# Designs tried in a protein design run: peptides against a protein of PDB entry 3VZA. Part 63

Target 1, 98 residues: chain A of PDB entry 3VZA
Amino acid sequence: RVERLCKSKELFEERLGLEIRRIHNEQLQFIFRHIDHKDPDKPYMFTLSINEQGDYEVTSCTPPLDCISEFQLKVRETNNFSAFIANIRKAFTALSFK
Target 2, 62 residues: chain B of PDB entry 3VZA
Amino acid sequence: AAYVTQLYYKISRIDWDYEVEPARIKGIHYGPDIAQPINMDSSHHSRCFISDYLWSLVPTAW

## One batch from the design tools (peptide; made by RFdiffusion4, then SolubleMPNN)

Design b2_p16_2_s1 (from b2_p16_2, 9 letters changed)
Fold by OpenDDE base, seed 1:
Structure b2_p16_2_s1 (fold): chain B 98 residues (1-98), chain C 62 residues (1-62), chain A 16 residues (1-16)
Amino acid sequence: as target 1 above (98 residues)
Amino acid sequence: as target 2 above (62 residues)
Amino acid sequence: SVAAGNALLEKLLARK
């Protein structure tokens, strides 16, 4: 089971180009790669926590996204975490073309 | 890593086939209405193409 | 809250 879990994580990281890390202050860091086809290893990342009110809160975003606050609102309204992450990736992708 | 792998599934709705050779990207994507197989030869595609393709399976509608 | 309803994320991000 442990071996399978390790392999699973590695497959997701490579195939989705997404790393998920637990970091200080009870946050998750999401690191996207494979965004820029000309620079596949360039990271695009954000951090997420649950605030004292129990709401999703984006605590950082690098590079910054104008839409991140709206996405935070949307995920709070819909609880569609999948769409939340996918939309952030889409936004990073769009940014890479600027 | 159990919770993290569960989170990957929650995000992507992909379940990998772990028994195939490393060059074979094989699994199932579970959409709201249908489940579609994934079966790619990774040696035929760039890393970015593979990621873009897999993410294209994930709905962005809220 | 919405986030509180997500048991998985709560386990990953839970505050003491």
Scores: peptide ipSAE 0.425, ipTM 0.948, DockQ to the pose 0.104
Fold by OpenDDE base, seed 4:
Structure b2_p16_2_s1 (fold): chain B 98 residues (1-98), chain C 62 residues (1-62), chain A 16 residues (1-16)
Amino acid sequence: as target 1 above (98 residues)
Amino acid sequence: as target 2 above (62 residues)
Amino acid sequence: SVAAGNALLEKLLARK
């Protein structure tokens, strides 16, 4: 099972181009790659925590996204974490074309 | 790793077939209404195309 | 809160 879990993580990382890390101060770091077709290894990332009020909070976003605050609001309203992550990736993708 | 893999599923709704050859990207995407098979040869696509395709399966409606 | 009801995220992220 451990080997399966390791393999699963590797497959998701490579195929989705998404790495998820636990980092300091009880945060998750989401690192997107495979965004820029001209530079597939270029990272696009954000960090996430749950604040004292129990709400999702984006603590950083690199490069910055104008829409990130709206997405934070939406995920707080809907708890649709899948759409949250997917929309962020979509926004990063759009940014890569500018 | 268990929680992270669970999170990947929560995000993508993809379940991989772990028994196939490494070059074969095979799995199932579980959408809200229907399950769709994934079956592609990674050697015929760029990494970016593969990722874009898989993410295209994930609904963005809130 | 919505996040408080997400058991998976709670396991990955402790509340401050």
Scores: peptide ipSAE 0.415, ipTM 0.948, DockQ to the pose 0.105
Fold by OpenDDE base, seed 5:
Structure b2_p16_2_s1 (fold): chain B 98 residues (1-98), chain C 62 residues (1-62), chain A 16 residues (1-16)
Amino acid sequence: as target 1 above (98 residues)
Amino acid sequence: as target 2 above (62 residues)
Amino acid sequence: SVAAGNALLEKLLARK
């Protein structure tokens, strides 16, 4: 099962272009690649934690997104984590067309 | 690793077929309606196209 | 809160 889990992670990372890392201070780092077709390896990333109130909190976003605060509010309201991540990727994609 | 892979599923709702050759991207996407198969030859597409396509399967409605 | 009910994320974020 360990081998399968490792393979699964690798397949998701490559195919979705999304790396998920646990980092200091109880945070998750989400790193998107394959966003810019002209620069597929360019990373677009954000970090996430759960604050003292138990709410989702975006602790950083690089490059910055105007919509990230609204998305944080939406995921707190809906708990739709899938839509949260997908919308962030969509926003990064739109940003890459600049 | 188990929790991370579970998170990937929670995000994408994709389950891969792990028994096929590396160049074959095969799996199932479990959307709100019926499940849809994924079956594509990675050698025919760019990495960005593949990722864009797979993410297009994920609903963005809150 | 909503996030507090997500056991998967709690497990990933928890250090202890």
Scores: peptide ipSAE 0.431, ipTM 0.948, DockQ to the pose 0.100; fails the geometry check
Fold by OpenDDE base, seed 3:
Structure b2_p16_2_s1 (fold): chain B 98 residues (1-98), chain C 62 residues (1-62), chain A 16 residues (1-16)
Amino acid sequence: as target 1 above (98 residues)
Amino acid sequence: as target 2 above (62 residues)
Amino acid sequence: SVAAGNALLEKLLARK
């Protein structure tokens, strides 16, 4: 089972171009790659925590996204975490063309 | 690793076929209405194209 | 809190 879990993680990382890390201060780091077709290894990332009120909180976003605060509000309202992550990737993709 | 893989599924709704050759990207995407198969030859596509395609399966409606 | 009801994320993210 451990081997299967490791393989699953590796497949998701490569195929989705998304790495997920647990980092300091009880946060998750989401690192997108395969965004810029001219530089597939260029990382686009954000970090996420749950604040003292129990709400999703984006603690960093690199490069910055104008829409990230709105997405944080939307995920707090809908709890649609899938759409949250997908919309962030979509926004990073749009940013890569500029 | 179990929780991270569960999170990947929660995000993507993709279940991979782990028994195929490494060059084959095979699985199932579970959407709200229908489930669709994924079946790609990775040697025919760039890494970016593959990722873009798979993410295109994920709804962005809130 | 919506996030407080997500058991998976609670296991990955501890509330501060």
Scores: peptide ipSAE 0.412, ipTM 0.948, DockQ to the pose 0.106

Design b2_p16_2_s2 (from b2_p16_2, 11 letters changed)
Fold by OpenDDE base, seed 4:
Structure b2_p16_2_s2 (fold): chain B 98 residues (1-98), chain C 62 residues (1-62), chain A 16 residues (1-16)
Amino acid sequence: as target 1 above (98 residues)
Amino acid sequence: as target 2 above (62 residues)
Amino acid sequence: SVAAGEKLLQKLLNIK
C-alpha cells in the first residue's frame, strides 16, 4: 500500500503537472507546472488555508491572478473544489500567453 | 500520502491503472455522467500536452 | 510541520 501511495502521488504530480505541499500555518501549497509549453518547468502557484470562520482563503498567488478573489468566493459558495483548481489552472494558462 | 492522493482524486476524478508499463498512461476519468477511459502512450506526447489533455477532462463549471 | 494543513485537508476530503 505504501508503495502504491507513493507511486500514485508521483503519477499525479507528473501527469497533471500539479504538486501539493503542506506548509506552515496549516496551509496547502499548489504548484502547477506544464503550463507554458515553451517553459514547462516554470511554476505557477498559490497557497490555501482555512480562516477563522472556517472558509477557504487564498493566502498567496504567484503570479497574481485578478480572478483569484472571485474564485475564492465561488468555491465558498459551491464547494466545488475541483472546478476551483481547474479554473485556476485555466487562468494561469491564459496568463502564460501574455 | 494517502490524504494527498485522495485530494488528487477529488480534484481530477482520475483513477490510474498502476499495473501497466510506465510509458502507458492508463486510467479512468469519472465524470458526472459517464466514466471515460484514459489510454495514452506517453512517448508520443509532450509533458505539457499530456497535462493539458488530462485537465481538459475536468469540468470548470461551478 | 507534519501536521500542517491537516484541518484544510480534512475539510477538502469531506467534500462530496
Scores: peptide ipSAE 0.497, ipTM 0.940, DockQ to the pose 0.701
Fold by OpenDDE base, seed 1:
Structure b2_p16_2_s2 (fold): chain B 98 residues (1-98), chain C 62 residues (1-62), chain A 16 residues (1-16)
Amino acid sequence: as target 1 above (98 residues)
Amino acid sequence: as target 2 above (62 residues)
Amino acid sequence: SVAAGEKLLQKLLNIK
C-alpha cells in the first residue's frame, strides 16, 4: 500500500505536470510544469489557504494572473475545485504564449 | 501521501492502472457523463503533450 | 510541517 501510494503520487506529478506541497501556515502550494513546451520545467505556481471564514483564498500566484481573483470567487460559489485548478492551468498556458 | 493522491483524483478524476509497464500511460478518466479509457505510449509523446492531453479531459465549466 | 495544510486538505477531500 505504501509503495502504491508513492507510485501514485509520482505518476500524477509527472503525467499531469502538477506538484502539490504542504507548506507553512496551513497552505497548499500547487506547482505546474509542462506548461511551456519550449521550457517544460519552468514552474507556474500558486498557493492556497482557508481564511477565517472557511473560504478558499489564493495567497500567492507566480506569475501573476489577472483572472485569479475571479477564479477564487467562482470556486467559492460553485465549490468546483477541479474546474478551479483546470482553469488556472489554462490561464497559465495562455500566459506562456505571451 | 494518501490525502495527496486523493486530491489528485478530486482534481483530475483520473484513476491509473498501476500494473502496466512504466512506459504505458493507462487509466480511466471519469467524466460527469462517461468514463473514458486512457491508453498511451509515453515514448511516443512529449511530456508537455501528455500533460496537455490529460488536462484536456478535465472540464473547465464551473 | 507535517500538519501544514491539513485543514485545507480535509476541506478539499470533502468536496461534493
Scores: peptide ipSAE 0.482, ipTM 0.940, DockQ to the pose 0.708
Fold by OpenDDE base, seed 2:
Structure b2_p16_2_s2 (fold): chain B 98 residues (1-98), chain C 62 residues (1-62), chain A 16 residues (1-16)
Amino acid sequence: as target 1 above (98 residues)
Amino acid sequence: as target 2 above (62 residues)
Amino acid sequence: SVAAGEKLLQKLLNIK
């Protein structure tokens, strides 16, 4: 089971180009790669926490996204975390063309 | 590790086939209405293409 | 630490 879980994580990381890290102060870091076809290893990342009210809060975004605040609002409203992550990746992808 | 893999499923709705050759990207994407098979030869695609394709399966509608 | 992000993970894993 442990080996299967490790393999699963590795497959997701490589195939989705998404790494998820648990970092200090009860945060998760989401690191996207494979965004820029010219620079596949270039990271696009954001960090997420839960604020005092219990709501999802983006604590950093690198590079910055104009839409990140709106996405934070949307995920709070809809609780659709899948769409949240997918939209962020789409936004990073769009940014990579500029 | 279990929690992270579960989170990946929550995000992607993809279940991998773990008993295939490493070069074969095989699994199932469970969309809201229909499940779609995934079956790719990784040697035929770039890492970026593979990721883009897989993410294209994930709905962006809120 | 091992506990870092655990609360957030649990919240996410409870999403239906």
Scores: peptide ipSAE 0.523, ipTM 0.943, DockQ to the pose 0.737
Fold by OpenDDE base, seed 5:
Structure b2_p16_2_s2 (fold): chain B 98 residues (1-98), chain C 62 residues (1-62), chain A 16 residues (1-16)
Amino acid sequence: as target 1 above (98 residues)
Amino acid sequence: as target 2 above (62 residues)
Amino acid sequence: SVAAGEKLLQKLLNIK
């Protein structure tokens, strides 16, 4: 089971091009790669926390996304975290085309 | 690692087949009403294409 | 105390 869990994480990281890290101050960092086909290893990332009200809060976004605040509002309204992540990736992809 | 893999599933709704050779990307995507098989030869595609394809399976509707 | 990101991770794991 331990071996499978490790393998599972590695498969998701490689195949989805998404790494998830636990960082200081009770935050998660989401790092997308495989966004820019001309530079597959270029990272696109954001960090997430829970504020004092218990709401999801994006604490950083690199590179910045104009739509990130709207997505934060939408995920608070819908609690659809899957769509939240997918839409962020879509936005990063659009940004990579400049 | 258990929590992270669970989060990956909640995000992607993909369950991998762990018993195939490394070059085979095999699994199932569980949509809201239809389960769709995934079965790709990774040697035939770029890493970016594979990721784009898999993410295309994930609904973006809120 | 809770490890970094643990509380947030657990909240996410409780999503429908």
Scores: peptide ipSAE 0.509, ipTM 0.941, DockQ to the pose 0.692

Design b2_p16_2_s3 (from b2_p16_2, 9 letters changed)
Fold by OpenDDE base, seed 2:
Structure b2_p16_2_s3 (fold): chain B 98 residues (1-98), chain C 62 residues (1-62), chain A 16 residues (1-16)
Amino acid sequence: as target 1 above (98 residues)
Amino acid sequence: as target 2 above (62 residues)
Amino acid sequence: SVAAGDALLQKLLNIK
């Protein structure tokens, strides 16, 4: 099972182009790659935590997204984390076209 | 690793088939109403195309 | 087992 779990993580990372890391201060870092077809390894990243009220809070976003605050509001309202991540990726994709 | 893989599933709703050859991207996407099989030859597509396709399976409606 | 994890991970793992 342990080996399968490791393989699973690797498959998700490569196929979705999404790395998820636990970082300091009880945060998660989400790193998207495979966004820019001309530069597949270019990272698009945001970090997430839970604030003092227990709500999801985006603590950083690189590159910045104008819509990130709205998405943070939406995920708090709906608790649809899947849509949250998918919409962020869509926004990063749109940004990559410039 | 267990927690991260669980999170990947909660995000993507994809369950991989781990018994196929590495070049085969095979699994199932579980949508709210229908399960969609995934079966691709990774050697026929770019990494970006594969990722874009898989993410296209994930609903963006809140 | 999530008891050993942080609050954020626990919250995410409990999403329906």
Scores: peptide ipSAE 0.471, ipTM 0.938, DockQ to the pose 0.489
Fold by OpenDDE base, seed 1:
Structure b2_p16_2_s3 (fold): chain B 98 residues (1-98), chain C 62 residues (1-62), chain A 16 residues (1-16)
Amino acid sequence: as target 1 above (98 residues)
Amino acid sequence: as target 2 above (62 residues)
Amino acid sequence: SVAAGDALLQKLLNIK
């Protein structure tokens, strides 16, 4: 089981190009790679927390995304976290072409 | 890692086949209406292509 | 910290 869990994490990280890290102050860091085909290892990342009201809050985004505040609102409204992450990746991808 | 792997599933809706050879990317993506098999030879694709393809399976509609 | 992100993870794991 432990071996399976470790393998699972590695497979997701490599195949999705997404790392998820637990960081200080009860936050999660999401690190995307494989965004820029010319620079596959370049990281695109954001951090997420829960505010005092219990709502998702993006605490950082590197590089910055103009749409991140709107996405934060959308995920609060819909609770569609899958779409939240997918849209962020889509936005990072678009940014990599500029 | 258990909670993180569960989160990966919540995000991607992908379940991997862990018994196949490392070069084989095999699994199932569970959409709202259909379950789509994943079966790729990783040696035939770039890392970026593989990631882009897998993410293309994830709906962006809120 | 081992506990960092636990509350957030639990919230996420409870999503539909």
Scores: peptide ipSAE 0.485, ipTM 0.939, DockQ to the pose 0.711; fails the geometry check
Fold by OpenDDE base, seed 5:
Structure b2_p16_2_s3 (fold): chain B 98 residues (1-98), chain C 62 residues (1-62), chain A 16 residues (1-16)
Amino acid sequence: as target 1 above (98 residues)
Amino acid sequence: as target 2 above (62 residues)
Amino acid sequence: SVAAGDALLQKLLNIK
């Protein structure tokens, strides 16, 4: 069956609470919402790029996560991007309870 | 747009059913072992609960 | 050159 691409993007954005944006300097911005149940629209975000060596590099993280550097290392080692994103969301969730 | 939707699939391993009414969240999560159906009424849950539930399907093991 | 994010996106799309 032919996929409805626009609808698909909208469904993922709303249901996962994750927006993915292309931004300047060859970067992707990942914006999580629906993290804080008391403030569902509050954004938790990070930006990702590829460095000169071709490795994934987190260029910003707001709010900051003390575990983000370790996750960057892990995704470089495992290439498990799904786990990378899921773990970041888990960390943002934990931060929201503070 | 096509590439972004593909990225969503690579992250979540979820494929939506696009033929149901908007209030119905229906799809399939493709885990490492077997596929698991998703079928829930969004009117019965908060947006945060829905997102938390769907993300709970995504393994965090590296 | 490649549009913003395209190279990174393509790399991600090649993940198994």
Scores: peptide ipSAE 0.488, ipTM 0.939, DockQ to the pose 0.679
Fold by OpenDDE base, seed 3:
Structure b2_p16_2_s3 (fold): chain B 98 residues (1-98), chain C 62 residues (1-62), chain A 16 residues (1-16)
Amino acid sequence: as target 1 above (98 residues)
Amino acid sequence: as target 2 above (62 residues)
Amino acid sequence: SVAAGDALLQKLLNIK
């Protein structure tokens, strides 16, 4: 089971180009790769926490996204975390063309 | 690891086939209306194309 | 660390 879980994580990381890391202060770091076709290993990332009110809060975003605050609002309203992550990736992709 | 893999599923709704050869990307994407099979030969595509394709399966509607 | 992100993960794993 442990071996299967490790393999599963590795497959998701490589195929989705998304690494999820648990970091200090009860945060999760989401690192996207495979965004820029000219530089597939270039990371696009954000960190997420829960604020004092219990709401999702983006604590950093690199490179910055103008839409990230709106997405934070949307995920709080809808609780659609899948769409949240997918839209962030879409935004990073658009940014990579500039 | 278990919690992270569960999170990957909640994000992507993809279930991988773990019994195929490493070069084969095989699984199922579970959408709200239909389930769609995934079956790709990774040797025929770039890493970026594969990721873009898989993410294209994930709805962006809130 | 092991404790890092536990509360957040639990919240995420309880969605939908």
Scores: peptide ipSAE 0.484, ipTM 0.939, DockQ to the pose 0.746

Design b2_p16_2_s4 (from b2_p16_2, 9 letters changed)
Fold by OpenDDE base, seed 3:
Structure b2_p16_2_s4 (fold): chain B 98 residues (1-98), chain C 62 residues (1-62), chain A 16 residues (1-16)
Amino acid sequence: as target 1 above (98 residues)
Amino acid sequence: as target 2 above (62 residues)
Amino acid sequence: SVAAGVALLEKLLARK
């Protein structure tokens, strides 16, 4: 089971181009790659925590996204975490063409 | 890695087939209305294309 | 800490 879990993680990381890491101060770091077809290893990332009110909070976003605050509001309202992550990736993709 | 793999499933709704050769990307995407098979030859596509394709399966409607 | 990270993951994985 341990070997399968490790393989699963590696498959998701490579195929989705998404790495998820636990970092300091009770945060998760989401690192997207495979965004820029001209530079597939270029990272696009954001960090996420749970604030004192118990809500999802984006604590950083690199490069910055104008829409990230709206997405944070939407995920708090809908609890649709899948759409939250997918929309962030879509926004990073759009930004890579600027 | 159980928690992170659970998180990947929560995000993508993809379940991989772990018994195929490394060059074959096989799995199932579970959408709200229909389950779609995934079956790709990775040697025929760039890493970016593969990722873009898989993410295209994930709905962005809130 | 490890425990804090697990708690955060559990929060993120909470079902509706």
Scores: peptide ipSAE 0.249, ipTM 0.930, DockQ to the pose 0.810
Fold by OpenDDE base, seed 1:
Structure b2_p16_2_s4 (fold): chain B 98 residues (1-98), chain C 62 residues (1-62), chain A 16 residues (1-16)
Amino acid sequence: as target 1 above (98 residues)
Amino acid sequence: as target 2 above (62 residues)
Amino acid sequence: SVAAGVALLEKLLARK
């Protein structure tokens, strides 16, 4: 089971180009790669926490996204975490096409 | 790793087939209405293409 | 559910 779990994480990281890390102050860091086809290793990142009210809170976004605050509102309203992450990736992808 | 893999599933709704050869990307994406098989030869595609394709399976509608 | 999602993230974020 442990071997499978380790393999699972590696497969998700590589295939989705998404790394998830626990960082200081009880936050999760989401690191997207494979966004820019000309620079596949270029990272696009945001950090997420659960605030005292129990709501999702984006604590950083690099590069910044104008839509991130709206997405935070939408995920709080819908609880569609999948769409939340997918829309962020979509926004990063759009940003890569400068 | 159990928690993070659960999170990956929460995000992607993908379940991998872990028993296939490394070059084979095989799994199932579970959409709200249909389960879609995934079966790709990774040697035939770039990393970015593979990621873009898999993310294209994930709905962005709220 | 909302609670389940939050709980999952809280578990991931928990510092033991």
Scores: peptide ipSAE 0.218, ipTM 0.927, DockQ to the pose 0.093
Fold by OpenDDE base, seed 2:
Structure b2_p16_2_s4 (fold): chain B 98 residues (1-98), chain C 62 residues (1-62), chain A 16 residues (1-16)
Amino acid sequence: as target 1 above (98 residues)
Amino acid sequence: as target 2 above (62 residues)
Amino acid sequence: SVAAGVALLEKLLARK
């Protein structure tokens, strides 16, 4: 099972171009790659935590996204974490064309 | 890794087939209504195309 | 559910 889990993680990382890391101060870092077809390894990332109220909180976003605050609100309202991450990726993709 | 893989599933709703050759991208995407098979030859596509395609399977409606 | 999502994240963020 351990080997399957490791392989699963690797497959997700490569195929989705999404790395998820635990970082300091009890945060998760989400690193998107494969966004810019001309620079596939260019990272687009944000960090996430649970605040004192127990809500999702984006603690950083690089490059910055105008929509990130709205997405944070939406995920708190809907708890649709999948849509949250997917919309962020879509926003990063749009940004890469500008 | 268990929690991370759980999170990946929560995000993507994809279940990979781990028993195929490395060049084969095979799995199942579980949408709200129907499940769709994934079966690609990775050698025929760029990494970016593959990622874009897989993410296109993930609904963005809140 | 909201609780499930938070719990998952909390588990991921849990310190060893």
Scores: peptide ipSAE 0.235, ipTM 0.928, DockQ to the pose 0.114
Fold by OpenDDE base, seed 5:
Structure b2_p16_2_s4 (fold): chain B 98 residues (1-98), chain C 62 residues (1-62), chain A 16 residues (1-16)
Amino acid sequence: as target 1 above (98 residues)
Amino acid sequence: as target 2 above (62 residues)
Amino acid sequence: SVAAGVALLEKLLARK
């Protein structure tokens, strides 16, 4: 099972172009690649934590997204974490065309 | 690894077939209505195309 | 549920 779980993680990282890492101060870092077809390895990332109120909180976003605060509100309201991550990727994709 | 893979599933709703050769991207996407099979030859596509395609399966409606 | 999503993230963050 451990071997299968390790393989699963690697498959998700490569196929989705999404790496998830634990970082300092109890945060998760989400790193998107494969966004810019002209520069597939260019990272687009944000960090996430649970604040003292128990709510999702975006602690950083690089490059910055105008819509990130709205998405944070939406995920708090809906708990649709899938849509949250997918919309962020969509926004990064749109940004890469500029 | 169990928790991170759970998170990947929570995000993508994809379950991979781990028994196929590395060049075959095979799995199932579990949408809200019906499960959709995934079956691609990775050698026929760029990494970016593959990722874009898989993410296109994930609904963005809140 | 909302609680389930938060709990999963908290579990990830709690692992050291």
Scores: peptide ipSAE 0.236, ipTM 0.928, DockQ to the pose 0.115

